# Designs tried in a protein design run: peptides against a protein of PDB entry 4BOS. Part 66

Target 1, 163 residues: chain A of PDB entry 4BOS
Amino acid sequence: PVLTRTVVPADNSCLFTSVYYVVEGGVLNPACAPEMRRLIAQIVASDPDFYSEAILGKTNQEYCDWIKRDDTWGGAIEISILSKFYQCEICVVDTQTVRIDRFGEDAGYTKRVLLIYDGIHYDPLQRNFPDPDTPPLTIFSSNDDIVLVQALELADEARRRRQ
Target 2, 163 residues: chain A of PDB entry 4BOS as posed
Amino acid sequence: PVLTRTVVPADNSALFTSVYYVVEGGVLNPACAPEMRRLIAQIVASDPDFYSEAILGKTNQEYCDWIKRDDTWGGAIEISILSKFYQCEICVVDTQTVRIDRFGEDAGYTKRVLLIYDGIHYDPLQRNFPDPDTPPLTIFSSNDDIVLVQALELADEARRRRQ

## One batch from the design tools (peptide; made by RFdiffusion4, then SolubleMPNN)

Design b1_p17_7_s2 (from b1_p17_7, 8 letters changed)
Fold by OpenDDE base, seed 5:
Structure b1_p17_7_s2 (fold): chain B 163 residues (1-163), chain A 17 residues (1-17)
Amino acid sequence: as target 1 above (163 residues)
Amino acid sequence: SLEAAREAAAARALALR
């Protein structure tokens, strides 16, 4: 089994495309972003006490208007929201630092998905199997630490290629 | 997939409206 990267379009919605890919078991749908942006805005608007200006860096209403634009980037706030929404850990391996940020790690989720991030772009990760009849896996056990090691190896290789 | 979890979460989101 090998962990591989699927390159998604380098539009401003790569985070949403990548998350959708992994949580749906490997479905590439670049058109999913508008609905996901609306979903995030709905969740944020529904809880202004938690999603305060201190958390958002702008007022609740300003954030909701901002995230629904087609040219704004998703980040840690959106990943946290999507982790809670899909009830899974979202693990992001950074190719610049070769570190993994784990979102939802203390929530007790039994599943995790993986993304790779280079500082400006997100891509989804999947496990490929030698048997061609076995489809790639995008949803892992939260106890599967091997996939985290493989993600770090993938990120380290990417870093070395840039040095 | 996480379809079941997504569906449950969507229901929660709608309830918050």
Scores: peptide ipSAE 0.031, ipTM 0.673, DockQ to the pose 0.023
Fold by OpenDDE base, seed 4:
Structure b1_p17_7_s2 (fold): chain B 163 residues (1-163), chain A 17 residues (1-17)
Amino acid sequence: as target 1 above (163 residues)
Amino acid sequence: SLEAAREAAAARALALR
């Protein structure tokens, strides 16, 4: 089995497309972004005490209006929210630093999904199997440390290609 | 689907109350 990258469109919504891909088991749907943006806005609006200006960098309402725009980029805040929503670790391997940021790592989730990030763009990761009849895997056990090693290897290779 | 995910999230929220 080999961990591979699926390139999604660079349309300002790559984070949402990538997350949707991995949590839905490998479904590429760039049209998912508006609904996912609405979902995040709904979650943020529901807890203004937690999602404060200190966390959001703007008022709760300003953030909700901002994230629902089709030209705003998702980041760590959105990943954290999506991790909580889907009840899984979202592990982001960074090709610039060759490091993995684990979102939700202290929540006790039993599942993890993986994204690859180059500083401006997110793509989903999947495990491909030798058997052509076995579909790629996008949801892993949180105890599967091998997939994290493979993600680091992918990031290291990507970094070498850009150097 | 996103709808299924919303339903699951709602169920989790209710279970935690």
Scores: peptide ipSAE 0.029, ipTM 0.640, DockQ to the pose 0.021
Fold by OpenDDE base, seed 1:
Structure b1_p17_7_s2 (fold): chain B 163 residues (1-163), chain A 17 residues (1-17)
Amino acid sequence: as target 1 above (163 residues)
Amino acid sequence: SLEAAREAAAARALALR
């Protein structure tokens, strides 16, 4: 079994596409962004005390309007929200630093998913199996440290390719 | 409800493994 990267479209919705891919078991749906943007906005709007201006960098309402635009990018705030929504740890390996940022690591989730990030673009990661009839795995145990090592290896390789 | 959606999403994530 090897960890591989599935390249999703380099559009403003790559984060949402990537998250959708991993939490849905490997379904590539670039059209998922509008619904996921609405989901984020709904969650934020439902708890203005938690999702304050201090967290959002803008008013709750302004953020909701902003994230629902079709040309705005998701980031750490959205990843945190999606981690909470799907009740899983979202691990993002950064190809620039070869480090993993963990979202939801303190929540006690039993599952984790992995993304790879280059400072601009997000892609999902999956484990491929030699058996062609076994579909790739995108949801891992939160105790699976091997997948994190493999993610770092992918990031390091990506960095070397840029040198 | 939003809570129900969260629970459903969590259940799906668990089932997909």
Scores: peptide ipSAE 0.028, ipTM 0.623, DockQ to the pose 0.022
Fold by OpenDDE base, seed 2:
Structure b1_p17_7_s2 (fold): chain B 163 residues (1-163), chain A 17 residues (1-17)
Amino acid sequence: as target 1 above (163 residues)
Amino acid sequence: SLEAAREAAAARALALR
């Protein structure tokens, strides 16, 4: 079994495409962003007390309008929201620092998904199997620490290639 | 799937009300 990277389009919606990919079990759909943006906006709008201006950096309404634009980028706030929505850890391995940022790690989720991030672009990660008839795995047990090690190895290799 | 997740989220929302 090998952890590999699927390169998604380098557009403003790479985070959403990547999350969609892993939570759908490996479905690449670059057109998913508008729906994902609406989903996030709906969640934020539903709880203005929690999703306050202090958290969002703008008013609740301003954020909802902002995130639904075609040219705005997703980040930590959106990852946190999606982690909570899908009830899974979202683990982001950073190729610049070779560290993993775990979203939802303290929520007690039994599942985790993995993304790789280079400071600008997000891509999804999947586990490939030797048997070609076995589809790649994108949803892992939260107890599977081997996949985290493999993610760090991928990040380290990526860093070395750029230095 | 996204659809399954939406259904689960809806169920959770109802349970919290």
Scores: peptide ipSAE 0.027, ipTM 0.642, DockQ to the pose 0.020

Design b1_p17_7_s3 (from b1_p17_7, 5 letters changed)
Fold by OpenDDE base, seed 3:
Structure b1_p17_7_s3 (fold): chain B 163 residues (1-163), chain A 17 residues (1-17)
Amino acid sequence: as target 1 above (163 residues)
Amino acid sequence: DLEAQRERLAAERLAKA
């Protein structure tokens, strides 16, 4: 089995497309972003005490309006929210630093999904199997440390190609 | 399904209110 990268469109919604891909078992849907943006806005609006201006960098309502725009980029806060929503650990491997940032690592989730990030773009990761009839795997056990090593290897290779 | 999950979360929030 080999961990591979699926390149999603390089638009402002690559994070949402990538997350949707991995949590839905490998479904590429570039049109998923508007609904995911609305989902995040709904969650943020539902808990103004937690999602305060201090956390959001803007008022709760301003953030909700902002994230629903089709030209605003998702980041750590959106990943954190989506991790909680989908009840899975979201691991982001950075090709610039060859490091993995884990979201939801202390929540006790049994599943993890992986994204690869180059500083300006997110892509989903999947495990391919030698059997062509076996579909790629995008949802891994939170105890599967091998997939994290493979993700680091992919990131390291990507970094070397840029240098 | 995203919409189904939204309904679940909405229901859970209402139950806690």
Scores: peptide ipSAE 0.017, ipTM 0.568, DockQ to the pose 0.020
Fold by OpenDDE base, seed 4:
Structure b1_p17_7_s3 (fold): chain B 163 residues (1-163), chain A 17 residues (1-17)
Amino acid sequence: as target 1 above (163 residues)
Amino acid sequence: DLEAQRERLAAERLAKA
């Protein structure tokens, strides 16, 4: 089994497309972003005490309006929210530093999904199998540390190709 | 780039929570 990258469109919604891909078991849907943006806005609006200006960097209402725009980029705040919503750990391997940032690591989730990030663009990761009849795997056990090692190896190779 | 800056800033704010 080999961990591989699926390149999604380099539009303003690559994070949402990538998360959707992995949590839905490998479904590429570049049109999923508007609904996911609305989902995040709804969650943020539902708890203004937790999602305060100190966390958002803007008022709760301003953030909700901002994230629903089709030209704004998702990041750590959105990943954290999506981790909680989908009840899974989201692991992001960074090709610039060859390090993994884990979101939801202390929540006790049994599932883990992986993204690869280059400082601007997000792509989803999947495990491919030699048997052509076995579909790629995008949802892993939170105890599967091998996939994290494979993600680091993949990121290191990506870094070497750019340098 | 702007996304990298936003990502870092957001991560710092989440760490303070």
Scores: peptide ipSAE 0.031, ipTM 0.662, DockQ to the pose 0.058
Fold by OpenDDE base, seed 2:
Order: C-alpha cells, then structure tokens, then sequence
Structure b1_p17_7_s3 (fold): chain B 163 residues (1-163), chain A 17 residues (1-17)
C-alpha cells in the first residue's frame, strides 16, 4: 500500500474539495464548496459565544458573510469546524515545514483523514492498494501512525523536489 | 453523505437546546 496525492483544482475552494474528498471516501466534487461554505457559516452563526471575534478575527456575522463568498480561502478555522462536524481528526501535512498539524486530536475520534498543504494549496491523500479492485482508502484509524509517517515522507520528498 | 451529517448534527443541537 502506498500513500498518494490526488491533485484537486487549484481554485479558491481546494480546502473544501479536499476535505469533501477524504471524508466521503474518495469522491472528487469540485462543486461541493458552496454548500460546505454555507454549512460552516451555519455552524459559526449557531454559537456566537464560542465563535467569537477573538477566534474568527472578525465579528461572527462578518465571518459568515465572508466565508460564503466564492473567492475566499479556507484555513485552520474551517478545518477545525469540519473536524468537529465530521467527527474525525483532520491531519494536514505541510510540505514547506514537513510537519503535521492535527485538528481534533484531543476529541477522541476513532478516525482520521489526511490533507497535504504547500502553503497555498490543499490536496487530499489516499492509500492505494496493490489489488486494483480494492478502492483507495481515505479514512484511517486514529491508531494508524504509519500513515502519518508515510505522509511525512511524502511531504519531505515533495520539499526536496522543489529545492 | 453531507446531508446525512447535517441531519445528525442538527438533531444533536436540538437535543442540547
């Protein structure tokens, strides 16, 4: 089994496309972003005490309006929200630093998904199997530390190729 | 299924309200 990167469109919604891909078991849908943006806005609006200006960097209402635009980029806040929504750990391996940022790591989730990030673009990661009839795996056990090592190796190789 | 997840989350929120 090999951990591989699926390149999604380099548009302003690559984070949403990537998350959707991994949590839905490998479904590529670049048109998923508008609905996911609305979902995030709904969650944020539902809890203004938690999603405060201090957390959002803007008022609750301003954030909701902002994230629903078709040209705004998602980041750590959106990943955190999606982690909670999908009840899974979201691990982002950064090719610039060769480090993994884990979202939802203390929530006790049994599953984890992985993204790869290069500073401006997110892509989903998947495990491919030797048997061509076995579909790729995008949802891993939270106990599967091997996949994290593989993600780091993948990121390190990507970093070396850019140097 | 995103919609299925929405329904689950909505139900949980209503239960806590």
Amino acid sequence: as target 1 above (163 residues)
Amino acid sequence: DLEAQRERLAAERLAKA
Scores: peptide ipSAE 0.018, ipTM 0.586, DockQ to the pose 0.020
Fold by OpenDDE base, seed 5:
Structure b1_p17_7_s3 (fold): chain B 163 residues (1-163), chain A 17 residues (1-17)
Amino acid sequence: as target 1 above (163 residues)
Amino acid sequence: DLEAQRERLAAERLAKA
């Protein structure tokens, strides 16, 4: 089994497309972003005490209007929210630093999904099997540390190719 | 799917209200 990267469109919604891909078992839907953006805005608006200006960098209302635009980037805040929403750990391997940022790691989730990030773009990761009739896996056990090692290897290889 | 997840989240929010 090999961990591989599926390249999604390099648009402002790559995070949402990537998350949707992995949590839905490998479904590529470039049109999923508007609904996911609205979902994020709804969750943020529902808790203005937690999602404060200090956390958002702008007022709660301003953020909600901002994230619903089709040309704004998602990041750590959105990943954290989506982790809670989908009840899974979201692991992001960074090709610039060759490290994994784990979102939801203390929540006790039994499942994890993986993304790869290069500083400006997110892509989903999947495990491919030798048997071509076995579909790729995008949802892993939170105890599967092998997939994290494979993600680091993938990121390190990508970094070395750029050096 | 996304819609099913929304329904779950909505139910959880109502339970906490």
Scores: peptide ipSAE 0.018, ipTM 0.581, DockQ to the pose 0.020

Design b1_p17_7_s4 (from b1_p17_7, 5 letters changed)
Fold by OpenDDE base, seed 2:
Structure b1_p17_7_s4 (fold): chain B 163 residues (1-163), chain A 17 residues (1-17)
Amino acid sequence: as target 1 above (163 residues)
Amino acid sequence: SLEAAREALAAARLAAA
C-alpha cells in the first residue's frame, strides 16, 4: 500500500474539494464548493457565541458573507469546522515544514483523513492498494500512525524536489 | 449530499435548542 496525492484544481476552493474528496471516500467533485461554503456559513451562524469576532477576525455575519464568496480561501478555521461536522480528525501535512497539523485530535474521533498543503494549495491524500479492484482508502483509523509516517515521507520528498 | 447533511445539521441544532 502506498499513500498518494490526488491533484485537485488550483482554484480558490481547493480546500473544500480536498476535504469532500477524503470524507466521501475518494469522490472528486470540484463543484462541491458552493454547498460546502454554505454548510460552513450555516454552522458559523448557528453558534455566534463560539464563532465570535475574536475567533473569526470579523463579525459572524461578515464571515458568513465572506466565506460564501467564490473567491475566498479556506483555512484553519474552515478545517476545524469541517472536522467537527464530519466527526473526524483532519491531518494536514505541510510540504514546507514537513510537519502535520492535526485538527480535531483532542475530540476522540475514531477516524482521520489527510490533506497535503504547500502553503497556498490543498490536495487530498489516499492509500492505494496493489489489487486494482480494491478502491483507494481515504478514511483511516485515528490509531493508524503508519499513514502519518507516509504523509511525512511525501512531504519530505516534495520539499527535496524543490531544492 | 452536502445539502442533505446541512439540513440534518440544522434539524439537529433546532432539536437541541
Scores: peptide ipSAE 0.027, ipTM 0.651, DockQ to the pose 0.021
Fold by OpenDDE base, seed 4:
Formats: structure tokens, C-alpha cells, sequence
Structure b1_p17_7_s4 (fold): chain B 163 residues (1-163), chain A 17 residues (1-17)
């Protein structure tokens, strides 16, 4: 079993496409972003006390309008929200630092999904199996530390390719 | 679907408030 990267379009919505891919079991749907943006806006709007200007960097209403634009990039705030929504760890391996940022790590989730990030673009990760009849796996046990090691190895290889 | 998930989440948040 090998951890591999599926390249999604660089259309300002790569984070949403990547998250959708992994949480839906490997479904590539570049058209998912508008609804996911609305989902995030709805969650943010529902809890203005938590999603304050200090957290968002802008007012709650301004953020909601901003994130629903088709040309704004998602980041840590959106990943955190999506982790809570899907009730899974979202592990982002960074190819620049070869480190993994784990969102939702303290929530006690039993599942984790993995993304790879190069400082600008997000892509989903999946585990491929030797048996062609076995579909790739995108949702892992939160106890599966092997997949994290494999993600670090994949990121290290990507880093070396850029250097 | 995402829409169904949004509706369920919205309902849950309203119930918890």
C-alpha cells in the first residue's frame, strides 16, 4: 500500500475540492466549492461569539461574505471548521517544512484524512492498494501512524523535487 | 449531500442553543 497524491485544479478552491475528495472517499468534484463555502459561512454565522474578529481577522459578517466569493482561498480557519463539521482529524503535510499540522487532534476523533500543502496549493492524499479491485482509501484510523509517516516521506520527496 | 449536511448541522445548532 502506497500513499499517493491526486492533483486537483488550482482554481482558488483547491482546499475545498481536496477536503471533499477525502471525506467522500475519493470523489473528485471541482464544482463542490460554492456549497462548501456556503457551509462554512453558515457555521461561522451561527456562532459569532467564537468566530470573533480576533479569530477571523475581520467581522463575522465580512468573513461570511468574503469566504463565499469564488476567488478567495481557504486556510487554517476553514480547515478547522471542516474538521469539526466532518468530525475527523484533517492532517496537512507541508512540503516546505516536511511537517504535519493536525487539525482536530484534541477532539478525540476516530478518523483522519490527509492533505498535502506546498504553501499555496492543497491536494488530497489517498492510499492505493496492489489489488486493482480495491479502491483507494482516503479515510484512515486516527491510530494509523503509518499513514503519517508515509505522508512525511511523500512531502520530503516533493520538497527534494523542488530543490 | 452537502445541503443535507448543512440542514442537519443548522438544526442541531439551533436545538443546542
Amino acid sequence: as target 1 above (163 residues)
Amino acid sequence: SLEAAREALAAARLAAA
Scores: peptide ipSAE 0.025, ipTM 0.642, DockQ to the pose 0.021
Fold by OpenDDE base, seed 3:
Structure b1_p17_7_s4 (fold): chain B 163 residues (1-163), chain A 17 residues (1-17)
Amino acid sequence: as target 1 above (163 residues)
Amino acid sequence: SLEAAREALAAARLAAA
């Protein structure tokens, strides 16, 4: 089994496309962004006490309007929200630092998904199997630390390529 | 299941909105 990267379009919605890919079991849908932006806005709007200005950096309504724009980029706040929504740990391996940022790690989720990030662009990660009849895996056990090691290996290799 | 949890959470949030 090998952990591999699926390159998604380098647009302003790469985070949403990548998350959708991994949580849906490997479905590449670049058109998913508007729906996911709306999903995030709905979640934020539904709990203004939790999603406060202190967390969002803007008013609840301002954030909702902002995230629904087709030219705004998702980041840590959106990943945190999506982790909570999908009830899974989202692990982001950074190719610049060769480190993994774990979102939802303290929530007790039994599943984790992985993204790779280069400072600007997000891509999803998947495990491929030697058996061609076995589909790639995008949802891992939160006890599977081997996949984290493999993600770090991918990031380290990417970093070396830039040197 | 993960999918069931997603659906339940989504429904709860919509009801609270």
Scores: peptide ipSAE 0.030, ipTM 0.628, DockQ to the pose 0.022
Fold by OpenDDE base, seed 5:
Structure b1_p17_7_s4 (fold): chain B 163 residues (1-163), chain A 17 residues (1-17)
Amino acid sequence: as target 1 above (163 residues)
Amino acid sequence: SLEAAREALAAARLAAA
């Protein structure tokens, strides 16, 4: 089995497209962003005590208006929210540092998904199988540490290509 | 689907209120 990257459009919504891809089992839908932005805004608006100005860097209402714009970028806050919503660990491998940031790792989820990040752009990762009739896997066991090693290998190779 | 999930979440929050 080989872990590979699917390049999604660089249209300011790459995080949302990438998350949608992995949690939906490998469905590429660049038009998913508006719905996901509204979902995040709804969750943030529902808990102003937790999603405070200290966490958001702006008022709760300002953040909700901001994240619903089509030209704003998602990051750690949005990943954390999506991890909780989909009840899965979201692992992001960074090609600049060759490190994995794990969101939801302390929640006891049984599933994990993987993204690759270059400091600007997010892409989804999937496992391909030798049998062409077996579809790629995007949702892994939270006990599958082999996939984390494979993600680090991809990040290390990407870094070497840029050096 | 994402839309179905959003709708279910909204319904759950209304029930909890």
Scores: peptide ipSAE 0.027, ipTM 0.640, DockQ to the pose 0.021

Design b1_p17_8_s1 (from b1_p17_8, 6 letters changed)
Fold by OpenDDE base, seed 4:
Structure b1_p17_8_s1 (fold): chain B 163 residues (1-163), chain A 17 residues (1-17)
Amino acid sequence: as target 1 above (163 residues)
Amino acid sequence: SATELREEHFEEMIALS
């Protein structure tokens, strides 16, 4: 089995498309972003004390309006929120540094999903199997350290391609 | 900008998860 990258559209919603892909078991749906943006806005609006201006960089209401736009980019705040919402660890491997940032690692989740990030664009990762009739795996055990090693290897290869 | 602040506090956001 090998870990592979599925390239999603390089639009403003690549993070949402990528997260949707992995948490839904490998479903590519570029049209998922509006609803995911609304979901995040709803969560943020529900707890203005926690999601303060210090965290958001703007008022709670301004952030909610901002994230619902189709031309704004998701980042660490959105990943953190989605990790909590889907009750899974979201691991982001960075091709620039060949490091993995783990969101939700201390929450005790039993599942993890993986994204690959190049500094601006997010793509989902999946495990492919030798049997073509066996569908790729996108949701892993939080105890599966092998997939993290494979993600680092994939990122290192991607970095070498850019050099 | 909000984007810049989020990037500056990336590690803090990881800790919040």
Scores: peptide ipSAE 0.022, ipTM 0.626, DockQ to the pose 0.259
Fold by OpenDDE base, seed 3:
Structure b1_p17_8_s1 (fold): chain B 163 residues (1-163), chain A 17 residues (1-17)
Amino acid sequence: as target 1 above (163 residues)
Amino acid sequence: SATELREEHFEEMIALS
């Protein structure tokens, strides 16, 4: 089994496209972003006490309007929200630092998904199997630490290639 | 950039997750 990267469009919504890909079992849908942005906005709007200005860096309403724009970028806040929504650990391997940031690590989720980040762009990761009849896997056990090692190896190789 | 600003809060957001 080999962990591989699926390159999604380099648009402002690559994070959302990547998350959608992995949580839906490998479905590439670049058109998913508007609805995912709205989903995040709804979640944020529903709990202004938790999603405060201190967390958002702006008022709750300002954030909701901002994230729903088609030209704004997602980051740690959005990943955290999506982790909670999909009830899975989202592991982001960074090609610049060759480290993994784990969102939802202490939540007790049984599933994890993986993204690769190069400082600008997010892509989803998947496990490919030698058997061509076995489809790639995007949702892993939260106990599968082998996939994390493979992600680090993939990131290290990307770094060496300046990717 | 907005992404960079949010990346600066990774540890904080991870703790909140």
Scores: peptide ipSAE 0.022, ipTM 0.636, DockQ to the pose 0.366
Fold by OpenDDE base, seed 2:
Structure b1_p17_8_s1 (fold): chain B 163 residues (1-163), chain A 17 residues (1-17)
Amino acid sequence: as target 1 above (163 residues)
Amino acid sequence: SATELREEHFEEMIALS
């Protein structure tokens, strides 16, 4: 497929690094995690009625303290929050199931970004162009269904390589 | 793992987003 995977460090913050990469247009910054963790905590703390214990699995304050730790892993909750914050659809293609989970699908966003997930690790996806002077694209139109097909193809290839 | 626990809520969080 045309989409390519940029491998980010396999640390506790691969989700944050990956999201930052795609929403910032291809900026790899493994040191972005502390700030992004604080951002999420701030958003959660600002709306304890919505971000309840039922949603978080712990009290609002406990979650905020937890997510700000440098050794805790982000997941679906954090993706949904980041989707809302950046006002974009975040599409996660899973190499184990070869399916795409779309966060923010019904929000009416005009932009989408893509991550690839193997059950443990997140990486960002980008579209590279033949012209070396054209920078890779990480932010796509929410109407671009071709990129979703390409993401599925990439995930399927990854699955086959592991078998 | 923490990510595994979060993934258990994938569909729920998709609906909320």
Scores: peptide ipSAE 0.024, ipTM 0.657, DockQ to the pose 0.393
Fold by OpenDDE base, seed 1:
Structure b1_p17_8_s1 (fold): chain B 163 residues (1-163), chain A 17 residues (1-17)
Amino acid sequence: as target 1 above (163 residues)
Amino acid sequence: SATELREEHFEEMIALS
């Protein structure tokens, strides 16, 4: 079994497409972004005390309107929100630093999913099996540290290719 | 930009998750 990258469209919604892919078990749906944006906006709107201007960089209402646009980019705050919503760790391996940033690592989740990030674009990661009849795995145990090692290897290879 | 702001708060957002 090897960890592989599925390249999703390099559009403004690559984060949402990537998260949707991994949490839904490997379903590529580039049309998922509008609903996911709305989901995030709903969560943010539901707790204006927590999701303050200090966190959002704008008012709660302004953020909600902004994130629901089709041309705005998701980032760390959206990953954090989605981690909480899906009740899983979202592990992002960065090809620029060859580091894994773990969202939700202290929440006690039993599941983790993995994304690869190059400073601009997000793609989902999955484990492919030798048996062609076994579908790729996108949801891992939060105790599966092997997948994290594999993600780092994948990121390191990506960095080498840029050199 | 909003993207830059989110990047600047990256570590903080990790802590919030």
Scores: peptide ipSAE 0.025, ipTM 0.643, DockQ to the pose 0.326

